# Ledger of designs, part 2: peptides against a protein of PDB entry 3J47

Target 1, 121 residues: chain A of PDB entry 3J47
Amino acid sequence: IRLTNQLKSLKGLQSKLKDVVEYLDKVINKELPINHTILGKLQDVFNLLPNLGTPDDDEIDVENHDRINISNNLQKALTVKTNDELMVIYISNLVRSIIAFDDLIENKIQNKKIQEQRVKD

## One batch from the design tools (peptide; aimed at target 1 L3 Q6 L10)

Design b2_p19_1_s2 (made by RFdiffusion4, then SolubleMPNN; its pose is not in this set)
Fold by OpenDDE base, seed 2:
Structure b2_p19_1_s2 (fold): chain B 121 residues (1-121), chain A 19 residues (1-19)
Amino acid sequence: as target 1 above (121 residues)
Amino acid sequence: KLEELLKELEKLKELEKLL
């Protein structure tokens, strides 16, 4: 159920992104007048996107691959973000396991003290 | 449980050595 809802939401986002691309293509082809309010909001979206276009400073190849390089850099940025999120989840689970172990040691020490008191009475 | 935690800590040290 949750995975199907996430896939449906992602398909809905993909449809909206396609509508934005079709709008931009119509503006570039001069079929529609430039709406400065839509363009400003689109610039705000691009400024909130993690840098889709810094090649790491090794290898100039100018000419004809801008859409594939943008998709690869976005995929790299999404992969890094996913790895960082997974690392935070892993560390959080490790810390919970350490705390639960410390609580077990403390409970064992307390139970030993209670038994030693009952043998002295 | 303790052996599982030790194995997780060893994996974390291998990841820290790769950074």
Scores: peptide ipSAE 0.028, ipTM 0.587, DockQ to the pose 0.044
OpenDDE base, seeds 1, 3, 4, 5: peptide ipSAE 0.028, 0.021, 0.024, 0.027; ipTM 0.547, 0.600, 0.565, 0.546

Design b2_p19_3 (made by RFdiffusion4)
Pose (drawn by RFdiffusion4):
Structure b2_p19_3 (pose): chain A 91 residues (1-28, 36-48, 72-121), chain P 19 residues (1-19)
Amino acid sequence: IRLTNQLKSLKGLQSKLKDVVEYLDKVIHTILGKLQDVFNLNNLQKALTVKTNDELMVIYISNLVRSIIAFDDLIENKIQNKKIQEQRVKD
Amino acid sequence: ELEELEEELTELIEELEEL
């Protein structure tokens, strides 16, 4: 789902660029200003990425912890299944 | 430059659609 959303966003840019190229050919405004703003707003992320890297590490650790908890419950379920099998054999 | 950017975005979109 996230990927489909990202593609839609990029699709708008692609189409928007085509339109802009055609517009410029024909000319040979508010949208242009808006685009410029967006441009000014990955390059900058480069410095900002430094911080993001730290945060990414924290969210990785959290995911690891969750995986461990899920394993624990999984072991319990497996033990219950074994007990059920033993009871069936006894019967 | 805009035509190049368009090509780059088209390639990127195609690569992502493959996923």

Design b2_p19_4_s2 (made by RFdiffusion4, then SolubleMPNN; its pose is not in this set)
Fold by OpenDDE base, seed 4:
Structure b2_p19_4_s2 (fold): chain B 121 residues (1-121), chain A 19 residues (1-19)
Amino acid sequence: as target 1 above (121 residues)
Amino acid sequence: LKELLEQVEKKIKELEKKL
C-alpha cells in the first residue's frame, strides 16, 4: 500500500515533467510563442531545485556548504533508498510548483490551437 | 529538467522491481 502510493505519486510527477519538457521543446522549435509568464514559473521551479549535478571537484568555494548538503540530500533522497521522507518533501514542493504551472501550459496550448483553427477558417 | 526526469524514471523502475 505505501509503496504503491509512492509509485503512483512519482508516476504523476513523471507525467507532469514530460509535459513541461514537451512544452519547452515546442518553444525551442518555434512551434509555440515564447511566454514570459510560463518561463518565469519555470525559473521559480529551477530556483527551488538544488543543483542535481555532481559538483565537479574543481569549484569547492567554501561559502555554499549548506547548499551542497541540500543538493546531496535531494540527490540522495531521489537516488538512495534511505530517505523516503526527504524525497516526499522535495517532490511535494516540486509537484506543487509544477501543478500551478501545468494549468498555464495547457491554457496556452489550447489558446494557440483555437487561434490556428480561426486562421484556417 | 531532463536530468531530473531521468532520476524520477530510474526511481520508478526501482520501485516497480520491488512491487
Scores: peptide ipSAE 0.035, ipTM 0.647, DockQ to the pose 0.511
OpenDDE base, seeds 1, 2, 3, 5: peptide ipSAE 0.020, 0.021, 0.034, 0.023; ipTM 0.598, 0.600, 0.652, 0.644

Design b2_p19_6_s3 (made by RFdiffusion4, then SolubleMPNN; its pose is not in this set)
Fold by OpenDDE base, seed 4:
Order: C-alpha cells, then structure tokens, then sequence
Structure b2_p19_6_s3 (fold): chain B 121 residues (1-121), chain A 19 residues (1-19)
C-alpha cells in the first residue's frame, strides 16, 4: 500500500514536470507569449527545491557531476533574477508610499485653506 | 500633481511587466 501510493505520487509529479517542460518549449519557440505570473511561480518552485549541490557525500557518481553543475547554475541564475525582481517591487512600493504622503500633504493644505476662509467670514 | 501622475503611470507599467 505505501509503496504503491509513493509510485502514484511520483508518476503524478512526472506528469506535471512534463507539462511544465512542454509549456517552456512553447514559450521558447514563441508559440505562446511570456506569462510573468507563470515564470514567477516557476522561480518560486526552483527557490523551494533542495540545493542539488549537496548530494549527501555517499553518492558521488562522477557521470552526474556535469548535470548537477548545470542544475546549480540554472538555480543560481533564477535566484539572482528573483532578487532583482524583488528589489524593483520594493522600490515601486517605496515610491508609491512617497506619492501617498504627497497626496496626504496636499489634502492637509486644502483643509487648512478651507479653515482659514471660515475664520475670515 | 502632473509629475506624480507620470511617476504613478511609470510604476504601473513596471508592475505590469513584473506581474
């Protein structure tokens, strides 16, 4: 029972990974527009992947070393892109906060002018 | 007001490129 459930879960994961590869191939071939929301979610998945550069020291199959290095370079490139994106979002939110403070100041100036008019009448 | 509106429009375009 447990082994059959693990095999079913692994087959389900393999199907989902195939669907992601097929989507990425369509985007690379320009058959589909780049969807930033899907790319962001894919980056989040890669950021949640265990670092493949820490194989427990007990399975150094020398033939996998090139595949592990390629995977680690891809993960690093995606992490850098995610960090740059988060920096832009942070700056955008900071500027939006400054604008909201300017609007608050202008509203206070207008309220003060209305009060000064009421004191002169 | 006009400068702030231009900044808001630029921020919105940058957000639409990230989302």
Amino acid sequence: as target 1 above (121 residues)
Amino acid sequence: TELLKQIEEQIKKLEEEIE
Scores: peptide ipSAE 0.065, ipTM 0.703, DockQ to the pose 0.020
OpenDDE base, seeds 1, 2, 3, 5: peptide ipSAE 0.060, 0.059, 0.050, 0.025; ipTM 0.701, 0.704, 0.674, 0.612; seeds 2, 3 fail the geometry check

Design b2_p19_7 (made by RFdiffusion4)
Pose (drawn by RFdiffusion4):
Structure b2_p19_7 (pose): chain A 91 residues (1-28, 36-48, 72-121), chain P 19 residues (1-19)
Amino acid sequence: IRLTNQLKSLKGLQSKLKDVVEYLDKVIHTILGKLQDVFNLNNLQKALTVKTNDELMVIYISNLVRSIIAFDDLIENKIQNKKIQEQRVKD
Amino acid sequence: EEEIEELEEELEEEEEELE
């Protein structure tokens, strides 16, 4: 789902670029200003990425903890299944 | 234009990984 959404965003840019190229050919405004703003707003992320890296580490650790908890419950389920099997054999 | 092409390649790679 996230991927589809990202593609939709990129699609708009692609189409928008084509339109802009055609517009310029024809010319040979508000949208242009807006585009410029967006441009000014990955390069910058480079410095900002430094911080993001730290935050990514924290969210990795959290995921690991959740995986451990899920494994614990999984072991319990497996034990219950074994007990059920033993009871059936007895029967 | 170049940045858009790079982003397209990145999303194609991501799609392949998810498949």

Design b2_p19_7_s4 (made by RFdiffusion4, then SolubleMPNN; from b2_p19_7, 12 letters changed)
Fold by OpenDDE base, seed 4:
Structure b2_p19_7_s4 (fold): chain B 121 residues (1-121), chain A 19 residues (1-19)
Amino acid sequence: as target 1 above (121 residues)
Amino acid sequence: LDLLNKLLEELKELEKKLL
């Protein structure tokens, strides 16, 4: 019973991972628009992935060392990409805030000019 | 970094003009 439930859960996870890969391929091929909320959640999943390249130090097979290096390089590349994407989002929000403040300043200047005209009449 | 620092300085300058 416990082993069959673990195997069922693993098969379910594998199916969901396949659905995510197929979604990413469609986004890369420009068949679907980029959804920033899905990308953010995918980033959270990658940040919560255990270092898939820390073998417990007890399985020295030469094939494991190449898989470990590939996993560590992939995790590092994903972390850099995630930081760059978050930086672009942050800059975009900062620019939007600057524009909103510029509009508020212009509105304040216009309101002051209108009040100065009304006091002269 | 330099672009981010420039945008941050522009934001602070606009804040000073509001106040």
Scores: peptide ipSAE 0.029, ipTM 0.655, DockQ to the pose 0.023
OpenDDE base, seeds 1, 2, 3, 5: peptide ipSAE 0.025, 0.028, 0.027, 0.022; ipTM 0.627, 0.644, 0.636, 0.604

## One batch from the design tools (peptide; made by RFdiffusion4, then SolubleMPNN; aimed at target 1 L24 L39 L42 F46; its pose is not in this set)

Design b2_p20_5_s1
Fold by OpenDDE base, seed 2:
Structure b2_p20_5_s1 (fold): chain B 121 residues (1-121), chain A 20 residues (1-20)
Amino acid sequence: as target 1 above (121 residues)
Amino acid sequence: EKKKLIEEMKKVVEQMQKLL
């Protein structure tokens, strides 16, 4: 009973991973639009994976080299995306700072005009 | 960039399938 339930759960996980690959292929082929919510959830799953980029000492078998390279490529791809998202946030904060600076300039110009009027009266 | 991320995500999922 326990072993049969574990095998059924494993087969269910394998089927779900297949459905995810087929979904990603359809998105790559432009058959489906990019869903940011699905990609975000997949990123959360990948962030919960063991970091394959830290071999703790003493068995570099040749099978680990392909896993380490893919983990490093994924981390690099995630880092690039994060840098672009941070750049959009930075630009948004810069624009807000420019608007606030323009409002400060306009307020100083208005205050100067009011002072020049008070000296003529 | 987004395409490259999706391609790397696909490779990780394909590796997870090979472990099962």
Scores: peptide ipSAE 0.085, ipTM 0.671, DockQ to the pose 0.262
OpenDDE base, seeds 1, 3, 4, 5: peptide ipSAE 0.085, 0.076, 0.085, 0.085; ipTM 0.674, 0.658, 0.667, 0.665

## One batch from the design tools (peptide; made by RFdiffusion4; aimed at target 1 L7 L13 L17)

Design b2_p22_7
Pose (drawn by RFdiffusion4):
Structure b2_p22_7 (pose): chain A 91 residues (1-28, 36-48, 72-121), chain P 22 residues (1-22)
Amino acid sequence: IRLTNQLKSLKGLQSKLKDVVEYLDKVIHTILGKLQDVFNLNNLQKALTVKTNDELMVIYISNLVRSIIAFDDLIENKIQNKKIQEQRVKD
Amino acid sequence: ELNDLQDELTEELEELLKKVKE
């Protein structure tokens, strides 16, 4: 789902660029200003990425902890299944 | 692949903005 959403966003840019190229050919405004703003707003992320790296580490650790908890419940389920099998054999 | 595509589209946009300024 996230991927489809990202593609839709990029699609708009691609179409928007084509329109802009055609517009310029024809000319040979508010949209242009808006585009410029967006441009000014990954390059900048480069410095900001430094911080993001730290945060990414934290969210990795959290995911690991969740995986451990899931493994624990999984072991219990496996034990219950074994006990059920033993009871069936006895029967 | 999407990041590369985003970069390519961004370069195209930058070129168009330069052309608009000229």

Design b2_p22_8
Pose (drawn by RFdiffusion4):
Structure b2_p22_8 (pose): chain A 91 residues (1-28, 36-48, 72-121), chain P 22 residues (1-22)
Amino acid sequence: IRLTNQLKSLKGLQSKLKDVVEYLDKVIHTILGKLQDVFNLNNLQKALTVKTNDELMVIYISNLVRSIIAFDDLIENKIQNKKIQEQRVKD
Amino acid sequence: EEEKEELLKEIDELLEEIDEKL
């Protein structure tokens, strides 16, 4: 789902660029200003990425903890299944 | 993922065309 959404966003840019190229050919405004703002707003993320890296590490650790908890419950389920099997054999 | 890569290549080409026109 997230991927489809990202593609939709990129699609708009692609189409928007085509339109802009055609517009310029024809010319040979508010949208242009807006685009410029967006441009000013990856490169900058470079410095900001430094911080993101730290945050990514924290969210990785959290995911690991969750995986451990899921494994614990999984072991319990497996033990219950074994006990059920033993009872069936006895029967 | 392949579609995204194609879109990014085309976006780069179109930006180059815009730059030339400016």

## One batch from the design tools (peptide; made by RFdiffusion4, then SolubleMPNN; aimed at target 1 L13 L39 Q43 F46; its pose is not in this set)

Design b2_p23_3_s3
Fold by OpenDDE base, seed 3:
Structure b2_p23_3_s3 (fold): chain B 121 residues (1-121), chain A 23 residues (1-23)
Amino acid sequence: as target 1 above (121 residues)
Amino acid sequence: SLITEMQKIIEKLKKLIEELEKQ
């Protein structure tokens, strides 16, 4: 039962992450303008994600020892599943950030549709 | 696994952000 509920929650998160990808693709393709508020919320999401080592993130900004330790603990919690409590906390915060981001995306898409309608009238 | 699929999505998101920063 607990594992099934965790799997269901994680599938929900996966769906929201796909929506984020779709939004970013639209921005890259110039279908939507860059929105700095949305990008700021994306940064909040990524700050909660483990540093999935990109080879270019070798800027070990030595100043945030606490953030590095949090990132490593999150990565361990996600990969090893040894710390379920930390995993739940980090996923919950991540999900909240993604939901807030999704609301901004939807608002931006709706605003664009309204503007396009006004230009056609 | 579901975790592996999420990691793939996250990596895609990272690449998209990097591409946006280059624009």
Scores: peptide ipSAE 0.022, ipTM 0.486, DockQ to the pose 0.065
OpenDDE base, seeds 1, 2, 4, 5: peptide ipSAE 0.019, 0.022, 0.021, 0.020; ipTM 0.510, 0.487, 0.522, 0.511

Design b2_p23_4_s1
Fold by OpenDDE base, seed 4:
Structure b2_p23_4_s1 (fold): chain B 121 residues (1-121), chain A 23 residues (1-23)
Amino acid sequence: as target 1 above (121 residues)
Amino acid sequence: EKEELIKKMQEVIEKLKELVEQL
């Protein structure tokens, strides 16, 4: 039961991350205007994220070293499949933030489709 | 600035997706 629920939650997280990428692609391609509410919620997700090592991470000043160590331990915990209680709490908070963000993306995509239909009629 | 932030955000989400696919 617990493992099946974790696998279902993980598949749900993967789907929501895909919806986030598809939204960001549409914003990069100028198909969607930048929404400050969506961007703010995405920033909240990233502030919860461990620094997953972007190629530009060589410039983040020495004051974040404790955040980088917690980050690397969480990333290592994700990679090593360790059922760490801290990782479960972290993923649970991340999933809550992504759910709230996905609802905003869906609402915005639906509103755009309705506007594009009204301009064709 | 805003476009560069969105690109960095996309790179982090793709890496998070890859980590989730490895679980």
Scores: peptide ipSAE 0.041, ipTM 0.597, DockQ to the pose 0.293
OpenDDE base, seeds 1, 2, 3, 5: peptide ipSAE 0.039, 0.024, 0.019, 0.021; ipTM 0.602, 0.532, 0.514, 0.530

Design b2_p23_4_s3
Fold by OpenDDE base, seed 1:
Structure b2_p23_4_s3 (fold): chain B 121 residues (1-121), chain A 23 residues (1-23)
Amino acid sequence: as target 1 above (121 residues)
Amino acid sequence: EKKKLIEEMQKVIEELEKLVKEL
């Protein structure tokens, strides 16, 4: 019973991973539009995965070297995406600060004109 | 950049699929 449930769970996970690969292929091939909500959830999954490149330093198999390279490339690709998202946030905050500064200058100019009018009346 | 991210995510998922198949 326990072993059969574990095998069923592993087969279910394998099927789900396959569905994700097929989805990513369709997105790469431009058959489907990029869904940012799906990609965000996948990124959250990858951030929760243990680094696929840190099994204890004692199994030098050729398969582990490819896994380490994939993990390092993914980390680099995630870092680039994060830098672009941070750049958009930075620009948005900069623009908001410029607008707020412009509004402050306009308000000071208007207040000065109102004071100069009140001194002439 | 986004394309490169998707391609690297795909490679990691394909590697997870191999691991799950070996179990």
Scores: peptide ipSAE 0.035, ipTM 0.559, DockQ to the pose 0.272
OpenDDE base, seeds 2, 3, 4, 5: peptide ipSAE 0.023, 0.022, 0.025, 0.022; ipTM 0.518, 0.559, 0.601, 0.553

## One batch from the design tools (peptide; aimed at target 1 L7)

Design b2_p24_1_s3 (made by RFdiffusion4, then SolubleMPNN; its pose is not in this set)
Fold by OpenDDE base, seed 5:
Structure b2_p24_1_s3 (fold): chain B 121 residues (1-121), chain A 24 residues (1-24)
Amino acid sequence: as target 1 above (121 residues)
Amino acid sequence: SLEELLKQLEEEVEKLEKEIEELK
């Protein structure tokens, strides 16, 4: 039950983040104007994720490299205050990184479900 | 929890999507 709810929530998030990337790509391509309200809401989304910048010191694993890249992109996105075009680029890269991380989480959750089912059979 | 964080993030992204849709 818990893992099913996590997968459902994650899939919903992935779909919505994909739509956001598509919008940001149009802004980058100058097909749509920059909207400061949307940029503000994106910042609100990232402000809910305070831990994207802090590597937990303990595991030297592949997860640290992705976390470091996400952290660097987040810091760059948040430090660009006056250049909206650069901000959009950094935010777009950050969102893509989050989607990739979500795919990893989904794979881990699916693998756990398969293992739990095998133990019940 | 991770579930709560994902839910909160989904809610904020949904607000963002509504704003994007209103601009189209």
Scores: peptide ipSAE 0.137, ipTM 0.723, DockQ to the pose 0.035
OpenDDE base, seeds 1, 2, 3, 4: peptide ipSAE 0.067, 0.018, 0.061, 0.017; ipTM 0.608, 0.429, 0.606, 0.511; seed 3 fails the geometry check

Design b2_p24_2_s4 (made by RFdiffusion4, then SolubleMPNN; its pose is not in this set)
Fold by OpenDDE base, seed 1:
Structure b2_p24_2_s4 (fold): chain B 121 residues (1-121), chain A 24 residues (1-24)
Amino acid sequence: as target 1 above (121 residues)
Amino acid sequence: SLEELREKFRKLLEKVDELLQKLE
């Protein structure tokens, strides 16, 4: 049951990550205009990773140094196959962040698909 | 850069794919 739920969650994450990559490809290829609001939210996904292990969201700990170290550790955890626990925490928080802006990204991708279909027709 | 951001998401997607492959 737990494994099945994890698998389902990962499949959902996989689908959303594919949408994000597709969106970024279209922006890079100038098929879609640059939207700073979307790009800012996508950047925030990685910037918020250091805070995900600390229960106190309220302490804007001004210590930039610890945030950078935690970010580096999480980035390392993504590259190092042996740090599965940190990767799970990262993925879980990433899923939540992606869900929050998914509608905005999907709307832009769908609008482009509709336009592409109209041109083929 | 946009390219760097794309690469970060691509790498993350790759890791998720690897995890899914291990679970299946």
Scores: peptide ipSAE 0.445, ipTM 0.910, DockQ to the pose 0.528
OpenDDE base, seeds 2, 3, 4, 5: peptide ipSAE 0.438, 0.417, 0.436, 0.383; ipTM 0.909, 0.904, 0.909, 0.893

Design b2_p24_3 (made by RFdiffusion4)
Pose (drawn by RFdiffusion4):
Structure b2_p24_3 (pose): chain A 91 residues (1-28, 36-48, 72-121), chain P 24 residues (1-24)
Amino acid sequence: IRLTNQLKSLKGLQSKLKDVVEYLDKVIHTILGKLQDVFNLNNLQKALTVKTNDELMVIYISNLVRSIIAFDDLIENKIQNKKIQEQRVKD
Amino acid sequence: EVDEEVEELEEEIDELEEEVEELE
């Protein structure tokens, strides 16, 4: 779902660029200003990425902890299944 | 570049949809 959304966003840019190229050919405004702002707003992320890297590490650790908890419950489920099988054999 | 990124992302989405269908 996230991927489909990202694609939709990129699609708009692609179409928007085509329109802009055609517009410029015909010319040979508010949208242009807006685009410029967006441009000013990955390069900048480079410095900001330094911080993001730290935060990514934290969210990786959290995911690891969750995985351990899930494994624990999984072991209990497996034990219950074994006990059920033993009871059936006895019967 | 934008066209390439759109094409690559579409291919990834198609591959994932196929994998989900095989799993179902």

Design b2_p24_3_s4 (made by RFdiffusion4, then SolubleMPNN; from b2_p24_3, 12 letters changed)
Fold by OpenDDE base, seed 5:
Structure b2_p24_3_s4 (fold): chain B 121 residues (1-121), chain A 24 residues (1-24)
Amino acid sequence: as target 1 above (121 residues)
Amino acid sequence: DLENQVKELEEKIKELEELKRKLE
C-alpha cells in the first residue's frame, strides 16, 4: 500500500513536469505569451530544488558530472536573472519615489513662497 | 553598473527625505 501510493505520486509529478516542459517550449517558440505568474512559480520551484550540483561528499559518479554541471549552471543562471530582474524593479521604484519627493518638495517651496508674500502685503 | 546606480539613487532618496523633513 505505502509503496504503491509513492509510485502513484511520482507518476503524477512526472506528468506535471512534462506539462511544464511543453509549456516552456511553447513560450520559447513564441507560441504562447509569457505568463509572469507561472514563471514566478517555476522560479520558486527551482529555488526549492536541492542544489543538484553540490555533491554531498558521497558519490562522484563520473557519468552524472555533465548533468550536475548543467544543473548548477541552470540554477546559477536563474539566480542571476532573478537578481537582475529584482534590481530593475527596485531601481524603478527608487526613481518613482525620487520623482514623487521632488514634486512634493517643489509644491512645499511654492506654498512657502506664497505664504511669505501674503505676510509682506 | 546597476549596483552603483542603486547606491546613487538611495543617496538621492536620503537627501530628498532630509529636505522634506526641513520643509515640514
Scores: peptide ipSAE 0.027, ipTM 0.630, DockQ to the pose 0.025
OpenDDE base, seeds 1, 2, 3, 4: peptide ipSAE 0.026, 0.024, 0.025, 0.026; ipTM 0.622, 0.609, 0.608, 0.626

Design b2_p24_4 (made by RFdiffusion4)
Pose (drawn by RFdiffusion4):
Structure b2_p24_4 (pose): chain A 91 residues (1-28, 36-48, 72-121), chain P 24 residues (1-24)
Amino acid sequence: IRLTNQLKSLKGLQSKLKDVVEYLDKVIHTILGKLQDVFNLNNLQKALTVKTNDELMVIYISNLVRSIIAFDDLIENKIQNKKIQEQRVKD
Amino acid sequence: EVEEEIEKLEEEIEEVEEEIEKLL
């Protein structure tokens, strides 16, 4: 789902660029200003990425902890299944 | 089937990004 959403966003840019190229050919405004703003707003992320890296590490650790908890419950379920099997054999 | 759909979507993103670069 996230991928599909990203693709839709990129699609708009692609179409928007085509339109802009055609517009410029015909010319040979508010949208242009807006685009410029967006441009000014990955390069900049480069410095900002430094911080993001730290945050990504934290969210990786959290995911690991969740995985451990899920493994614990899984072990319990497996034990219950074994007990059920033993009871059936006895019967 | 879900993995194939995801690969298709990644390919479509790559193609769109390459075309955006050409247009820029």

Design b2_p24_5 (made by RFdiffusion4)
Pose (drawn by RFdiffusion4):
Structure b2_p24_5 (pose): chain A 91 residues (1-28, 36-48, 72-121), chain P 24 residues (1-24)
Amino acid sequence: IRLTNQLKSLKGLQSKLKDVVEYLDKVIHTILGKLQDVFNLNNLQKALTVKTNDELMVIYISNLVRSIIAFDDLIENKIQNKKIQEQRVKD
Amino acid sequence: SHEELAEEAEEVAEELEEVLEKIE
């Protein structure tokens, strides 16, 4: 789902670029200003990425903890299944 | 898919930068 959404966003840019190229050819305004703003707004992320890296580490650790908890419950389920099997054999 | 999408995004960004330069 996230991927589809990202594609939709990029699609708009692609189409928007084509329109702009055609528009310039014809010319040979507000949208252009808006685009410039967006441009000014990955390059900048480079410095900001430094911080993101730290936060990514924290969210990786959290994921690991959740995985461990899931494994624990999984072991219990496996034990219950074994007990059920033993009871069936006895029967 | 994400790598291809990132490459396409970078190409579109470069093309937009070049268009803005031509407008200037």

Design b2_p24_6_s2 (made by RFdiffusion4, then SolubleMPNN; its pose is not in this set)
Fold by OpenDDE base, seed 2:
Structure b2_p24_6_s2 (fold): chain B 121 residues (1-121), chain A 24 residues (1-24)
Amino acid sequence: as target 1 above (121 residues)
Amino acid sequence: LEKLRELFRKLLEKVEKEVEELEK
């Protein structure tokens, strides 16, 4: 039950993040006009993301100590798992704020596809 | 813009990996 709900929330997030990337690609390709209100809110979303520890900033040199590592690895695994769980919770709250903009983004993408079809006919 | 796209792409890739791990 808990895992299925987390997976469902995460799949919902994945879909919304894909829509955001597709929107940004269309803005970069000059297919859509720059909307500073949308961009400001995407920045606010990014600033509210818990520090997505790059897997690369955890090269703390594991040279030395086979007896302190069990507590630090459990605390690191609990901190990673808690950061991932907190990330899912924070992102779920952000997704609620993004849903109001996703409808605007999707409507603009669809309206453009309709206009492009009307120019071909 | 391009930096923002890259940030969201990296976030998407991380979420895709986490979804794949939870489906196994």
Scores: peptide ipSAE 0.128, ipTM 0.723, DockQ to the pose 0.517
OpenDDE base, seeds 1, 3, 4, 5: peptide ipSAE 0.127, 0.119, 0.120, 0.109; ipTM 0.722, 0.712, 0.712, 0.699

Design b2_p24_8 (made by RFdiffusion4)
Pose (drawn by RFdiffusion4):
Structure b2_p24_8 (pose): chain A 91 residues (1-28, 36-48, 72-121), chain P 24 residues (1-24)
Amino acid sequence: IRLTNQLKSLKGLQSKLKDVVEYLDKVIHTILGKLQDVFNLNNLQKALTVKTNDELMVIYISNLVRSIIAFDDLIENKIQNKKIQEQRVKD
Amino acid sequence: AEEELEEAEEIIEEAEELIEELEE
């Protein structure tokens, strides 16, 4: 789902660029200003990425903890299944 | 479970169409 959404966003840019190229050919405004703003707003993320790296580490650790909890419950389920099997054999 | 699979197939088909359009 997230991928599809990202693709939609990129699709708009691609189409928008084509339009802009055609527009410029024909010319040979508000949209242009807006695009410039967006441009000013990955490069910048470079410095910002330093911080993001730290935050990514934290969210990795959280995921690991969740995985451990899920394993614990999984072990309990497996034990219950074994007990059920033993009871069936007895019967 | 079948409804979720159909929804997932629709999302995949839409993503594939978008990828084809982006390749053009």

Design b2_p24_8_s2 (made by RFdiffusion4, then SolubleMPNN; from b2_p24_8, 11 letters changed)
Fold by OpenDDE base, seed 4:
Structure b2_p24_8_s2 (fold): chain B 121 residues (1-121), chain A 24 residues (1-24)
Amino acid sequence: as target 1 above (121 residues)
Amino acid sequence: SEELKKKLEEIKKEAEELKKELEK
């Protein structure tokens, strides 16, 4: 039950983040104007995401490395104060990195679920 | 634009829920 809820929440997050990427790509391509209100809200969202997985001390070096990269990309995106276009690009890259990280977490959760089921059988 | 703002609020809620589930 718990792992199923985690997977459901993660999949929902991934789907919505893809929609954000599509919007940001339109802004990058100058198909839509920059909306500062949307960018501000997006920054608020991403301030929450790096905290979505305190690794237990037992997590693999690869997972830790990906988390560090996400945090660094967030800091980079937030430090761009004078160039909104560059900020949009950094945020887009951040979102893509988060999606990739979420895919890794999803795989980990799925594998754990499979192992728990095998032990019960 | 308004639809995207709504989606961002939903993302916040899902992120918070995911955090809660991961902390259990």
Scores: peptide ipSAE 0.196, ipTM 0.753, DockQ to the pose 0.038
OpenDDE base, seeds 1, 2, 3, 5: peptide ipSAE 0.053, 0.024, 0.189, 0.024; ipTM 0.603, 0.580, 0.757, 0.602

